Peptides against a protein of PDB entry 4IGA. Designs and how they scored, part 118

Target 1, 116 residues: chain A of PDB entry 4IGA
Amino acid sequence: KRVLIVDDAAFMRMMLKDIITKAGYEVAGEATNGREAVEKYKELKPDIVTMDITMPEMNGIDAIKEIMKIDPNAKIIVCSAMGQQAMVIEAIKAGAKDFIVKPFQPSRVVEALNKV

## One batch from the design tools (peptide; made by RFdiffusion4, then SolubleMPNN)

Design b1_p29_8_s4 (from b1_p29_8, 18 letters changed)
Fold by OpenDDE base, seed 3:
Structure b1_p29_8_s4 (fold): chain B 116 residues (1-116), chain A 29 residues (1-29)
Amino acid sequence: as target 1 above (116 residues)
Amino acid sequence: SAAAEAARLAEIEARNDEVRKLVEELLKK
């Protein structure tokens, strides 16, 4: 399966890319903000999206909502920081299928990828 | 240290479980 990685932090995208690749998944592409995420979703049609919701400038929740309008069957895994419980709940209500808390263990990422 | 890493991992797991419970409660109602 192909994964679109969305995070404003280059080091986080790199970390996820390493985990995803080692787990036997393919990286479809990367996005650095919510608008780019929506555009890349349309372009690449990934099987799974990892979505950062702690991006300071663009709301990851809005990106989830827009992707769900395009594809109601989208498989989105939200990546959240500690203390962002309310935002995770909002992401789930918007249509996200699972969540990962940062900093994360590689096994937790793999578990989420396999579940959705 | 090994102890510090174990504590960090335990906190991550605890946070995941807390959010999971909230999500499950929301979905059940």
Scores: peptide ipSAE 0.148, ipTM 0.650, DockQ to the pose 0.526
Fold by OpenDDE base, seed 1:
Structure b1_p29_8_s4 (fold): chain B 116 residues (1-116), chain A 29 residues (1-29)
Amino acid sequence: as target 1 above (116 residues)
Amino acid sequence: SAAAEAARLAEIEARNDEVRKLVEELLKK
């Protein structure tokens, strides 16, 4: 399966890319913001999306909503910081299938990828 | 050390599990 990685932090994208590839998944591409995520989803048609929803001054939930409009069957895993329970709930309501809490271990990412 | 790293990872894991449980409980309500 192919994964689109969405995070504004280059380090986080790099870490996720390493975890995802070592787990036997393919990285479809990367996006650095919500608008880019929507465009990349259309372009790459990934099987799974990892979506950062704790980006400052950015509505990751809106990106989820837009992707869900494009593909109601989209498999989105949200990546959230600790203490962002309300936003995780909103993301799930918007259509996200699962969530990962930062900081995470590789096994947690793999579990989420396998579950969706 | 390997033991120190294992302990750190276990702590992160436990903390994240707690948050996950909280979110899951909130989603049930």
Scores: peptide ipSAE 0.138, ipTM 0.635, DockQ to the pose 0.451
Fold by OpenDDE base, seed 2:
Structure b1_p29_8_s4 (fold): chain B 116 residues (1-116), chain A 29 residues (1-29)
Amino acid sequence: as target 1 above (116 residues)
Amino acid sequence: SAAAEAARLAEIEARNDEVRKLVEELLKK
């Protein structure tokens, strides 16, 4: 399966890329903000999306909503910061299938990838 | 240290469990 990684932090994208690749998944591409995420989803048609919802300058929840309009069956895993329980709830309401809380263990990422 | 890492992992797990409970309650409704 192919994964689109969405996070404004290069460090986080790199970490996720390593985990995803090591787990045997393919990285379809990367996006650095919600608008780019929507564009890349259309372009790459990934099987799974990891979506940061704590991006400072763009709400990942909006990107989830737009992707769900494009593909109601999209498999989106949200990545949230500690203390952002309300954001996770909103992401689930928007259509996210699972969540990961930062900081996370690689095994938790793999678990989410395998579940969706 | 090993103890520090163990504490870190426990904290991560606790946080994930907390959020999971909230999500489960939402999905149950």
Scores: peptide ipSAE 0.134, ipTM 0.639, DockQ to the pose 0.593
Fold by OpenDDE base, seed 4:
Structure b1_p29_8_s4 (fold): chain B 116 residues (1-116), chain A 29 residues (1-29)
Amino acid sequence: as target 1 above (116 residues)
Amino acid sequence: SAAAEAARLAEIEARNDEVRKLVEELLKK
């Protein structure tokens, strides 16, 4: 399966890319904000999306909503920090299938990828 | 429904409990 990685932090994208590839998944591409995520989703048609919450241009919640309009069957895993409980709830309401709390263990990422 | 969404969220949170506990431990330090 192919994964689109969405996070404004280069280090976080690198970390996720390493975990995803070592787990046997393919990285479809990367996005650095919600607007780019929506466009990359249309272009790449990934099987799974890892979605950060706080990003410039468009936040993760709005990106989820827009992606769900494009593909109601999208498989989105939210990556949230401690203190973002309200945003996690909003992400689930918007259509996210799972969430991961930062800082996360690699095994948790793999578990989420396997279950969506 | 609201009930279905609440149940779905609870299930997701339960699956993420291990990482959540680790984060909480870090916050105590």
Scores: peptide ipSAE 0.093, ipTM 0.595, DockQ to the pose 0.068

## One batch from the design tools (peptide; made by RFdiffusion4, then SolubleMPNN)

Design b1_p30_1_s1 (from b1_p30_1, 14 letters changed)
Fold by OpenDDE base, seed 5:
Structure b1_p30_1_s1 (fold): chain B 116 residues (1-116), chain A 30 residues (1-30)
Amino acid sequence: as target 1 above (116 residues)
Amino acid sequence: MELGFRVTEEDSEEEIAEKIAEELARRAAE
């Protein structure tokens, strides 16, 4: 399966890329903000998306909503430092399939990838 | 979207993940 990695932090994208590839998945591409994420989703048609929340241009919640409009069956895993209940609920309501709080263990990401 | 579960402040990330998984399973069954 191919994964689109969305995070404004380069180091985080690199980390996720490493985890994803070592887990046997392919990286479809990367996005640095929500707007780019939506564009890349259309372009790359990834199987899974890892989505940050706090990003410039467009936040992750809005990106999830837009992607879900494009593909109601999108598999989006949120990965964010903002683990408040309200944020988790918002992400799930928007259409996210999972929510990973930063900092995280690689195994947690792999679990999420395997379950969606 | 209506959630079929409640998240509490005491829920660990793992517990939240489980609740999410169960909710997704419920949705799929509907």
Scores: peptide ipSAE 0.021, ipTM 0.478, DockQ to the pose 0.045
Fold by OpenDDE base, seed 2:
Structure b1_p30_1_s1 (fold): chain B 116 residues (1-116), chain A 30 residues (1-30)
Amino acid sequence: as target 1 above (116 residues)
Amino acid sequence: MELGFRVTEEDSEEEIAEKIAEELARRAAE
């Protein structure tokens, strides 16, 4: 399966890329903000998306909503430092399949990838 | 979309994941 990695931090994208590839998944591409994520989703048609929340141009929640309009069957895993109750609820309501709080263990990401 | 579970500020990452998984399983079974 192919994964689109969305995060404004290059370090985080690098970390996720390492975890994803070592777990046997392919990286479809990367996006640095929510608007780019929506564009890349259309272009690359990934099987899974890892989505940050706090990003310039467009935040992760709005990106989830836009992607779900494009593909109601999209498989989106949120990865965010903002693990507040309200944020988790909003992400799931928007269509996310899982919510991973930063910092995280690599095994947590792999588990999420395998379950969606 | 209405959630079939509640998340609290005290929930661990694992507990949140479990609640999400259970909700998704419920939806898939319907």
Scores: peptide ipSAE 0.020, ipTM 0.497, DockQ to the pose 0.046
Fold by OpenDDE base, seed 3:
Order: sequence, then structure tokens, then C-alpha cells
Structure b1_p30_1_s1 (fold): chain B 116 residues (1-116), chain A 30 residues (1-30)
Amino acid sequence: as target 1 above (116 residues)
Amino acid sequence: MELGFRVTEEDSEEEIAEKIAEELARRAAE
């Protein structure tokens, strides 16, 4: 399966790429903000998306909503430092299939990838 | 969207994931 990695931090994208590839998944591409995420989703048609929340131009919640309009069956896993209850609920209501709080262990990401 | 569960500040990531999975399973059964 192919994964689109969305995060404004280059370091985080690199980390996720390493975890994803070692787990046997393919990286479809990368995006640095919510607007790019929506564009890349249309272009690459990934099987799974890892989505950051706090990003410039368009945040992850809005990106989830836009992607779900394009593909109601989208498989989106949120990866965010903002793990408060309200944010988790908001992400799930928007359409996310899982929510991972930063910092995280690689096994947590792999588990999420395998379950969506 | 109506959620069939509640997330608390005491929930671990694993517990949150389980609640999400249960909600998705409920939706699939309807």
C-alpha cells in the first residue's frame, strides 16, 4: 500500500518515511501543509494518509475534511503533538481513522497502518 | 457525526484506538 506523508517538519517526514518503508509500505509522496495534502491526494491517489494538525496555510483538520469530500473512504491517520481530548474528537468527527500523539513509538505507527 | 464513545484525558493511545475501532465496527454493522 502507498502512503502520503503530511507534516510541515522535514524531520518528522523523514522519520515517518523510515518507519513506513521499514514496515513494508511504499511512500506515495509528501506534503508540507493541508493545501498541498489535498492536492497530492488528488494527484497520487494514496491508500493511506498520515496527517499532521498544526501546519501553515491549511491545518490538518481542514485537510481531512477536504480529502473526505474527495474520497469518503479515505484512510487518514492523524499524527500530532496536540493530543487533547477536544482535538482527538474533532479529528475523528472530521473523518480520521486513528490518532497518534507525538512523540510516538514506531510500533504505534505500524499498528495504525495495519488496521486502517 | 454522532460518536458512540467518549475520550478522556486518562485514556492511553491504545485505549483511544480501541474506542475508535469499536465505533467504526458499530457503523459498519448499521
Scores: peptide ipSAE 0.056, ipTM 0.577, DockQ to the pose 0.044
Fold by OpenDDE base, seed 1:
Structure b1_p30_1_s1 (fold): chain B 116 residues (1-116), chain A 30 residues (1-30)
Amino acid sequence: as target 1 above (116 residues)
Amino acid sequence: MELGFRVTEEDSEEEIAEKIAEELARRAAE
């Protein structure tokens, strides 16, 4: 399966790329904000998306909503430092399939990838 | 969208994941 990695932090994208590839998945591409994520989703048509929340231009929640409009079957895993109740609920309502709090263990990401 | 579960501030990451899984299973069964 092919994964689109969305995070404004280069080091986080690199970390996720390492985890994803070692787990046997392919990296479809990367995005640095929500607007770019939507554009890349249309272009690459990935099987899975890892989505940060706090980003410039467009946040992850809005990106989830826009991607779900494009593809109601999108498989989006949120990865965020902000794990407050309201944020989790908002992400799930928007269409996310899982919510991973930073910092995370690589095994947690792999588990999420395998389940969606 | 109506949620079939409630997340609290006390929920661990694992507990949240389980609640999500249960909700997805419920929706898949519809």
Scores: peptide ipSAE 0.023, ipTM 0.480, DockQ to the pose 0.044

Design b1_p30_1_s2 (from b1_p30_1, 12 letters changed)
Fold by OpenDDE base, seed 4:
Structure b1_p30_1_s2 (fold): chain B 116 residues (1-116), chain A 30 residues (1-30)
Amino acid sequence: as target 1 above (116 residues)
Amino acid sequence: EELGFRVTEEDSEEEIEEKIRKFEERLAER
């Protein structure tokens, strides 16, 4: 399966890329903000999306909503920091399939990838 | 009806995941 990695932090994208690749998944591409995420989703049609919340241009919640409009069957795993309770709820309501708290263990990401 | 759940910094990731799971179940039941 192919994964679109969405995070404004290059280091985080690199980390996720490593985890995803080692887990046997393919990286479809990367996005650095919500607008780019929506565009890349349309372009790449990934099987799974890892979605950051706090991003410039467009946040992850709005990106989830837009992606779900495009593909109601989108498999979106949210990666978020602690303290974003309202955004977590909004992400779930928007259609996210899982939520991973930062910092996370690689195994947690793999579990999420396998379950969605 | 407003749905939600509370997550604190004391919650482990597993506990948060369980709260989210239960929330999703409630959401789906609506």
Scores: peptide ipSAE 0.020, ipTM 0.444, DockQ to the pose 0.049
Fold by OpenDDE base, seed 3:
Structure b1_p30_1_s2 (fold): chain B 116 residues (1-116), chain A 30 residues (1-30)
Amino acid sequence: as target 1 above (116 residues)
Amino acid sequence: EELGFRVTEEDSEEEIEEKIRKFEERLAER
């Protein structure tokens, strides 16, 4: 399966890329904000998306909503430092299949990838 | 155990609240 990695932080994208690759998945591409994520989703048609929340241009919640309009079967895993109840609920209602709060271990991401 | 937590579509709002509460407790005890 191919994974689109969405995060504004380069180090986080690198970390996720390492985890995803070592787990036997392919990295379809990367996005640095929600707007880019939507465009990359259309272009690359990934099987799975890892989504950050706090990003410039467009936040992760809005990106989830837009991607779900394009593909209601999209598989989106949120990986975020923001674990407030309202934010988590909003992400799930928007269509996220899983929400992982930072800090997390690589095994947690792998488990999420395998489940969706 | 991991400090972080996971939420899925199957979790109720009450379950989400409880997971967050437990997470914050673990964080405070570090």
Scores: peptide ipSAE 0.040, ipTM 0.547, DockQ to the pose 0.814
Fold by OpenDDE base, seed 5:
Structure b1_p30_1_s2 (fold): chain B 116 residues (1-116), chain A 30 residues (1-30)
Amino acid sequence: as target 1 above (116 residues)
Amino acid sequence: EELGFRVTEEDSEEEIEEKIRKFEERLAER
């Protein structure tokens, strides 16, 4: 399966890329904000998306909503430092399949990838 | 010690609140 990695932090994208590839998944591509995420989703048609929330241009919640309009069966895993209750609920209601709070253990990401 | 937590689409709002609460408690212990 192919994964689109969405995070504004270069080091986080590198970390996720390492986890994803070691778990036997392919990295379809990377995005640095919500707008780019939507564009890359259309272009690459990944099987799974890892999605940050706080990003410039467009936040992760809005990106989830737009991706779900394009593909109602999109598999989106949120990986975010923000653990606010309202934000978590909003992400799930928007269509996210899972929400992982940073910092996380690599095994949690792998588990999420395997279950979506 | 797990510093993160996972929420799924199966979780109720109450369960999400509980997960966040437990996470905050773990942070306070450090």
Scores: peptide ipSAE 0.093, ipTM 0.639, DockQ to the pose 0.868
Fold by OpenDDE base, seed 2:
Structure b1_p30_1_s2 (fold): chain B 116 residues (1-116), chain A 30 residues (1-30)
Amino acid sequence: as target 1 above (116 residues)
Amino acid sequence: EELGFRVTEEDSEEEIEEKIRKFEERLAER
């Protein structure tokens, strides 16, 4: 399966790329903000998306909503720092399949990838 | 035990809030 990695932090994208590839998945591409994520989703049609929340241009919640409009069957895993409870709930309501808090262990990401 | 928690579309709002609460408690104990 192919994964689109969305995070404004280069180091986080690198970390996720390492985890994803070592787990036997393919990295479809990367996005640095929510707007780019939506564009890349249209272009790449990934099987799974890892989504950050706090990003410039467009946040992860809005990106989830837009992606779900494009593909109601999108598999989106949120990977974000601990935030407001309302934000977590909003991400799930927007269509996210899972929410992983930072910092995380690689096994947690792999588990999420395998379950979506 | 991993530092973190899992929230899915199957969780109720109350369950999500409880998971967050428990996680924060574990963080404090760390």
Scores: peptide ipSAE 0.074, ipTM 0.614, DockQ to the pose 0.732

Design b1_p30_1_s3 (from b1_p30_1, 8 letters changed)
Fold by OpenDDE base, seed 1:
Structure b1_p30_1_s3 (fold): chain B 116 residues (1-116), chain A 30 residues (1-30)
Amino acid sequence: as target 1 above (116 residues)
Amino acid sequence: MKLGFRATEDDTEEEIEKKIEEYEKRLEEL
């Protein structure tokens, strides 16, 4: 399966890329904000998306909503430093399948990838 | 230990809140 990695932080994208590839998944591509995520989703048609929330241009919640309009079967895993109940609820209502709070263990990301 | 939680569009807000609370409790136990 191919994974689109969405995070504004280069170090976080690198970390997720390492975890994803070591778990036997392919990285389809990377996006640095929610607008780029929507564009890359259309272009690459990934099997899974890892999605940050707090990003410039377009936040992760809005990106989830737009991706779900394109593909209602999209498999989106949120990876965010913000674990507030309201934000988690918003992400799930938007269509996310899982929510991972930063900092995370690599095994938690692998578990999410395997379940969606 | 399962860190995080899985939720879907079929979960009620109350069910999601409960999953979060259970997750936070597990984090405190680490």
Scores: peptide ipSAE 0.120, ipTM 0.659, DockQ to the pose 0.421
Fold by OpenDDE base, seed 5:
Structure b1_p30_1_s3 (fold): chain B 116 residues (1-116), chain A 30 residues (1-30)
Amino acid sequence: as target 1 above (116 residues)
Amino acid sequence: MKLGFRATEDDTEEEIEKKIEEYEKRLEEL
């Protein structure tokens, strides 16, 4: 399966790339904000998306909503430093399949990838 | 120590709240 990695932090994209690759997944591409994530989703048609929330241009919640309009079957795993109840609920209601709060163990990301 | 938490589409709002509370408690213990 191919994974689109969405995070504004270069170090986080690198970390996720290592986790994803070591778990036997392919990296479809990377995005640095929610607008780019929507564009890359259309272009690359990934099987899975890892999605940050707090990003410039477009936040992760809005990106989830736009991706779900394109593909109602999109498999989105949120990986965010923001763990507020309202935001978690909002992300799940928007269509995210999983929400992982940072900091996380690599094994949790792998488990999420395998489950969606 | 368990880092982070996980919420899924199968979790109720109450279950998500409990997971967050437990996570916040673990952060305070560090």
Scores: peptide ipSAE 0.128, ipTM 0.630, DockQ to the pose 0.926
Fold by OpenDDE base, seed 4:
Structure b1_p30_1_s3 (fold): chain B 116 residues (1-116), chain A 30 residues (1-30)
Amino acid sequence: as target 1 above (116 residues)
Amino acid sequence: MKLGFRATEDDTEEEIEKKIEEYEKRLEEL
């Protein structure tokens, strides 16, 4: 399966790329904001998306909503430092399949990838 | 200990990789 990695932080994209690759998944591409994520989703048609929430240009919640309009079967895993109950509920209502709070263990990301 | 690490756009790819490895090692030690 191919994974699109969405995070504004270069170090977080690198960490996720390492975890994803070591777990036997392919990295389809990377995006640095929610607008780029929507564009890359259309272009690359990934099997899974890892989605940050707090990003410039367009936040992760809005990106989830736009991706779900394009593909109602999209498999989106949120990875965010914003672990507040309201934010988790909003992400799940938008269509996210899982919500991972930063900082996380690599095994938690692998579990999410295998489950969706 | 507070989990996490600090990296910026000024870090080289090699420096970021080392920080990630050190972070993953600390996570395994918990």
Scores: peptide ipSAE 0.026, ipTM 0.574, DockQ to the pose 0.057
Fold by OpenDDE base, seed 3:
Structure b1_p30_1_s3 (fold): chain B 116 residues (1-116), chain A 30 residues (1-30)
Amino acid sequence: as target 1 above (116 residues)
Amino acid sequence: MKLGFRATEDDTEEEIEKKIEEYEKRLEEL
């Protein structure tokens, strides 16, 4: 399966890329904001998306909503430092399948990837 | 303890709220 990694932080994209690759998944591509995530989803047609929330241009919640309009079967895993109840509710209502809080263990990401 | 949760479109709003409340309790216990 191919994973689109969405995070504004280069170090976080690198970390996720390492985890994803070591787990036997392919990295479809990377996006640095929600607008780029929507564009890359259309272009790459990934099997799974890892989605940050706090990004410039377009946040992760809005990106989830736009991706779900494109593909109602999209498999989106949120990975965010922000775990406030309202944000979690918004992400799940938007269509996210899981919510991972930063900092995380690599195994938590792998488990999420395997379950979607 | 395992943090996070899974939700699907089959979950009711009440079920999602309960999952979130349980998740928040787990976060407070860290």
Scores: peptide ipSAE 0.091, ipTM 0.643, DockQ to the pose 0.336

Design b1_p30_1_s4 (from b1_p30_1, 12 letters changed)
Fold by OpenDDE base, seed 1:
Structure b1_p30_1_s4 (fold): chain B 116 residues (1-116), chain A 30 residues (1-30)
Amino acid sequence: as target 1 above (116 residues)
Amino acid sequence: EKLGFRATEEDSEEEIKEKIEEFERRLKER
């Protein structure tokens, strides 16, 4: 399966790329903000998306909503700082399948990838 | 240790809130 990695932090994208590839998944591409994520989703048609929340241009919540409009069957795993409870609820309501809080264990990401 | 939670489209808002509360509880225990 192919994974689109969305995070404004280069370090986090690198970490996720390492975890994803070692778990036997392919990295479809990377996005650095929610707007880019939506466009990359259309272009690459990934099987799974890892989604940060706090990003410039467009936040992860809005990106989830837009991706779900494009593909109601999109498999989105949020990977972000905990933030406020309302933010978590909003992400899940928007269509996210899982919510992983930073800092995380690599095994938690792998578990999420395997379950969606 | 599990960090986060899984929710599906079949989950009610109440169930989602419960999962979040449990998750937050677990985070505090770390």
Scores: peptide ipSAE 0.141, ipTM 0.698, DockQ to the pose 0.401
Fold by OpenDDE base, seed 3:
Structure b1_p30_1_s4 (fold): chain B 116 residues (1-116), chain A 30 residues (1-30)
Amino acid sequence: as target 1 above (116 residues)
Amino acid sequence: EKLGFRATEEDSEEEIKEKIEEFERRLKER
């Protein structure tokens, strides 16, 4: 399966890329904000998306909503440092399948990838 | 206990709130 990695932090994208690759998945591509994520989703048609929340241009919640309009069957795993109640609930209501709070262990990401 | 939590579409709003409250409690204790 192919994974689109969405995070504004280069180091986080690198970390996720390593985790995803070591777990036997392919990296479809990367995006640095929610607007890029939507465009990359259309272009690459990934099987799974890892989504950050706090990003410039478009936040992760709005990106989830837009991707779900494109593909109601999209598989989105949120990986975020922001864990406020309202944010988590909003992400799940928007269509996220999983919400993982940073910092996380690689195994938690792998579990999420395998479950969706 | 490990710091952090996971929520899914199967969790109720109340369950999510409880997970977050526990997470925040653990953060304050560190």
Scores: peptide ipSAE 0.123, ipTM 0.648, DockQ to the pose 0.712
Fold by OpenDDE base, seed 2:
Structure b1_p30_1_s4 (fold): chain B 116 residues (1-116), chain A 30 residues (1-30)
Amino acid sequence: as target 1 above (116 residues)
Amino acid sequence: EKLGFRATEEDSEEEIKEKIEEFERRLKER
């Protein structure tokens, strides 16, 4: 399976890339904001997306909504710092399959990848 | 004791709230 990694932080994208590849998945590509994520999803048609929330141009919640319009079967895993309760609920309502709070253990990400 | 929590499409809003509250409690006690 191919994974699109979305995070504004280069170090976080690198960390996720390492986890994803070691788990036997392929990295389809990377995006640094929600707008780029939507564009890359259309271009690459990944099997799974890891999605940050706090990003410039477009936040992760809006990116989830736009991706779900393109592909209602999109498999999106949120990886973000813990926000307010409403944010977590909003991400799930928008269509996210899982919500992982930073900091996380690699095994937690792998578990999420395997479940979706 | 593990930090973090898991929220999925299978969770109700109430279950998500409880998981977050428990996580916040654990962070405070650390």
Scores: peptide ipSAE 0.156, ipTM 0.677, DockQ to the pose 0.685
Fold by OpenDDE base, seed 4:
Structure b1_p30_1_s4 (fold): chain B 116 residues (1-116), chain A 30 residues (1-30)
Amino acid sequence: as target 1 above (116 residues)
Amino acid sequence: EKLGFRATEEDSEEEIKEKIEEFERRLKER
């Protein structure tokens, strides 16, 4: 399966890429903001998306909503620092399959990838 | 015990709140 990695932090994208690759998944591509994520989703048609929330131009919640409009079967795993309860709830309501709080263990990401 | 929690589409809003609260509690105790 192919994974689109969305995070504004280069180091986080690198970390996720390592985890994803070592887990036997392919990296479809990367995005640095929500708008780019939506466009990359259309272009790459990934099987799974890892989605940050706090990003420039378009946040992860809005990106989830837009991706779900494109593909109601999208498999989106949020990976974000702890935020407000409302944000977590909103991400799940928007269609996220899982919400992973930073800092996380690699196994947590792998479990999410395998479950969706 | 590892930090973090799991919230999925199967969780109710209340369950998510409880998970977050528990997570925050564990953070404070660390």
Scores: peptide ipSAE 0.150, ipTM 0.679, DockQ to the pose 0.705

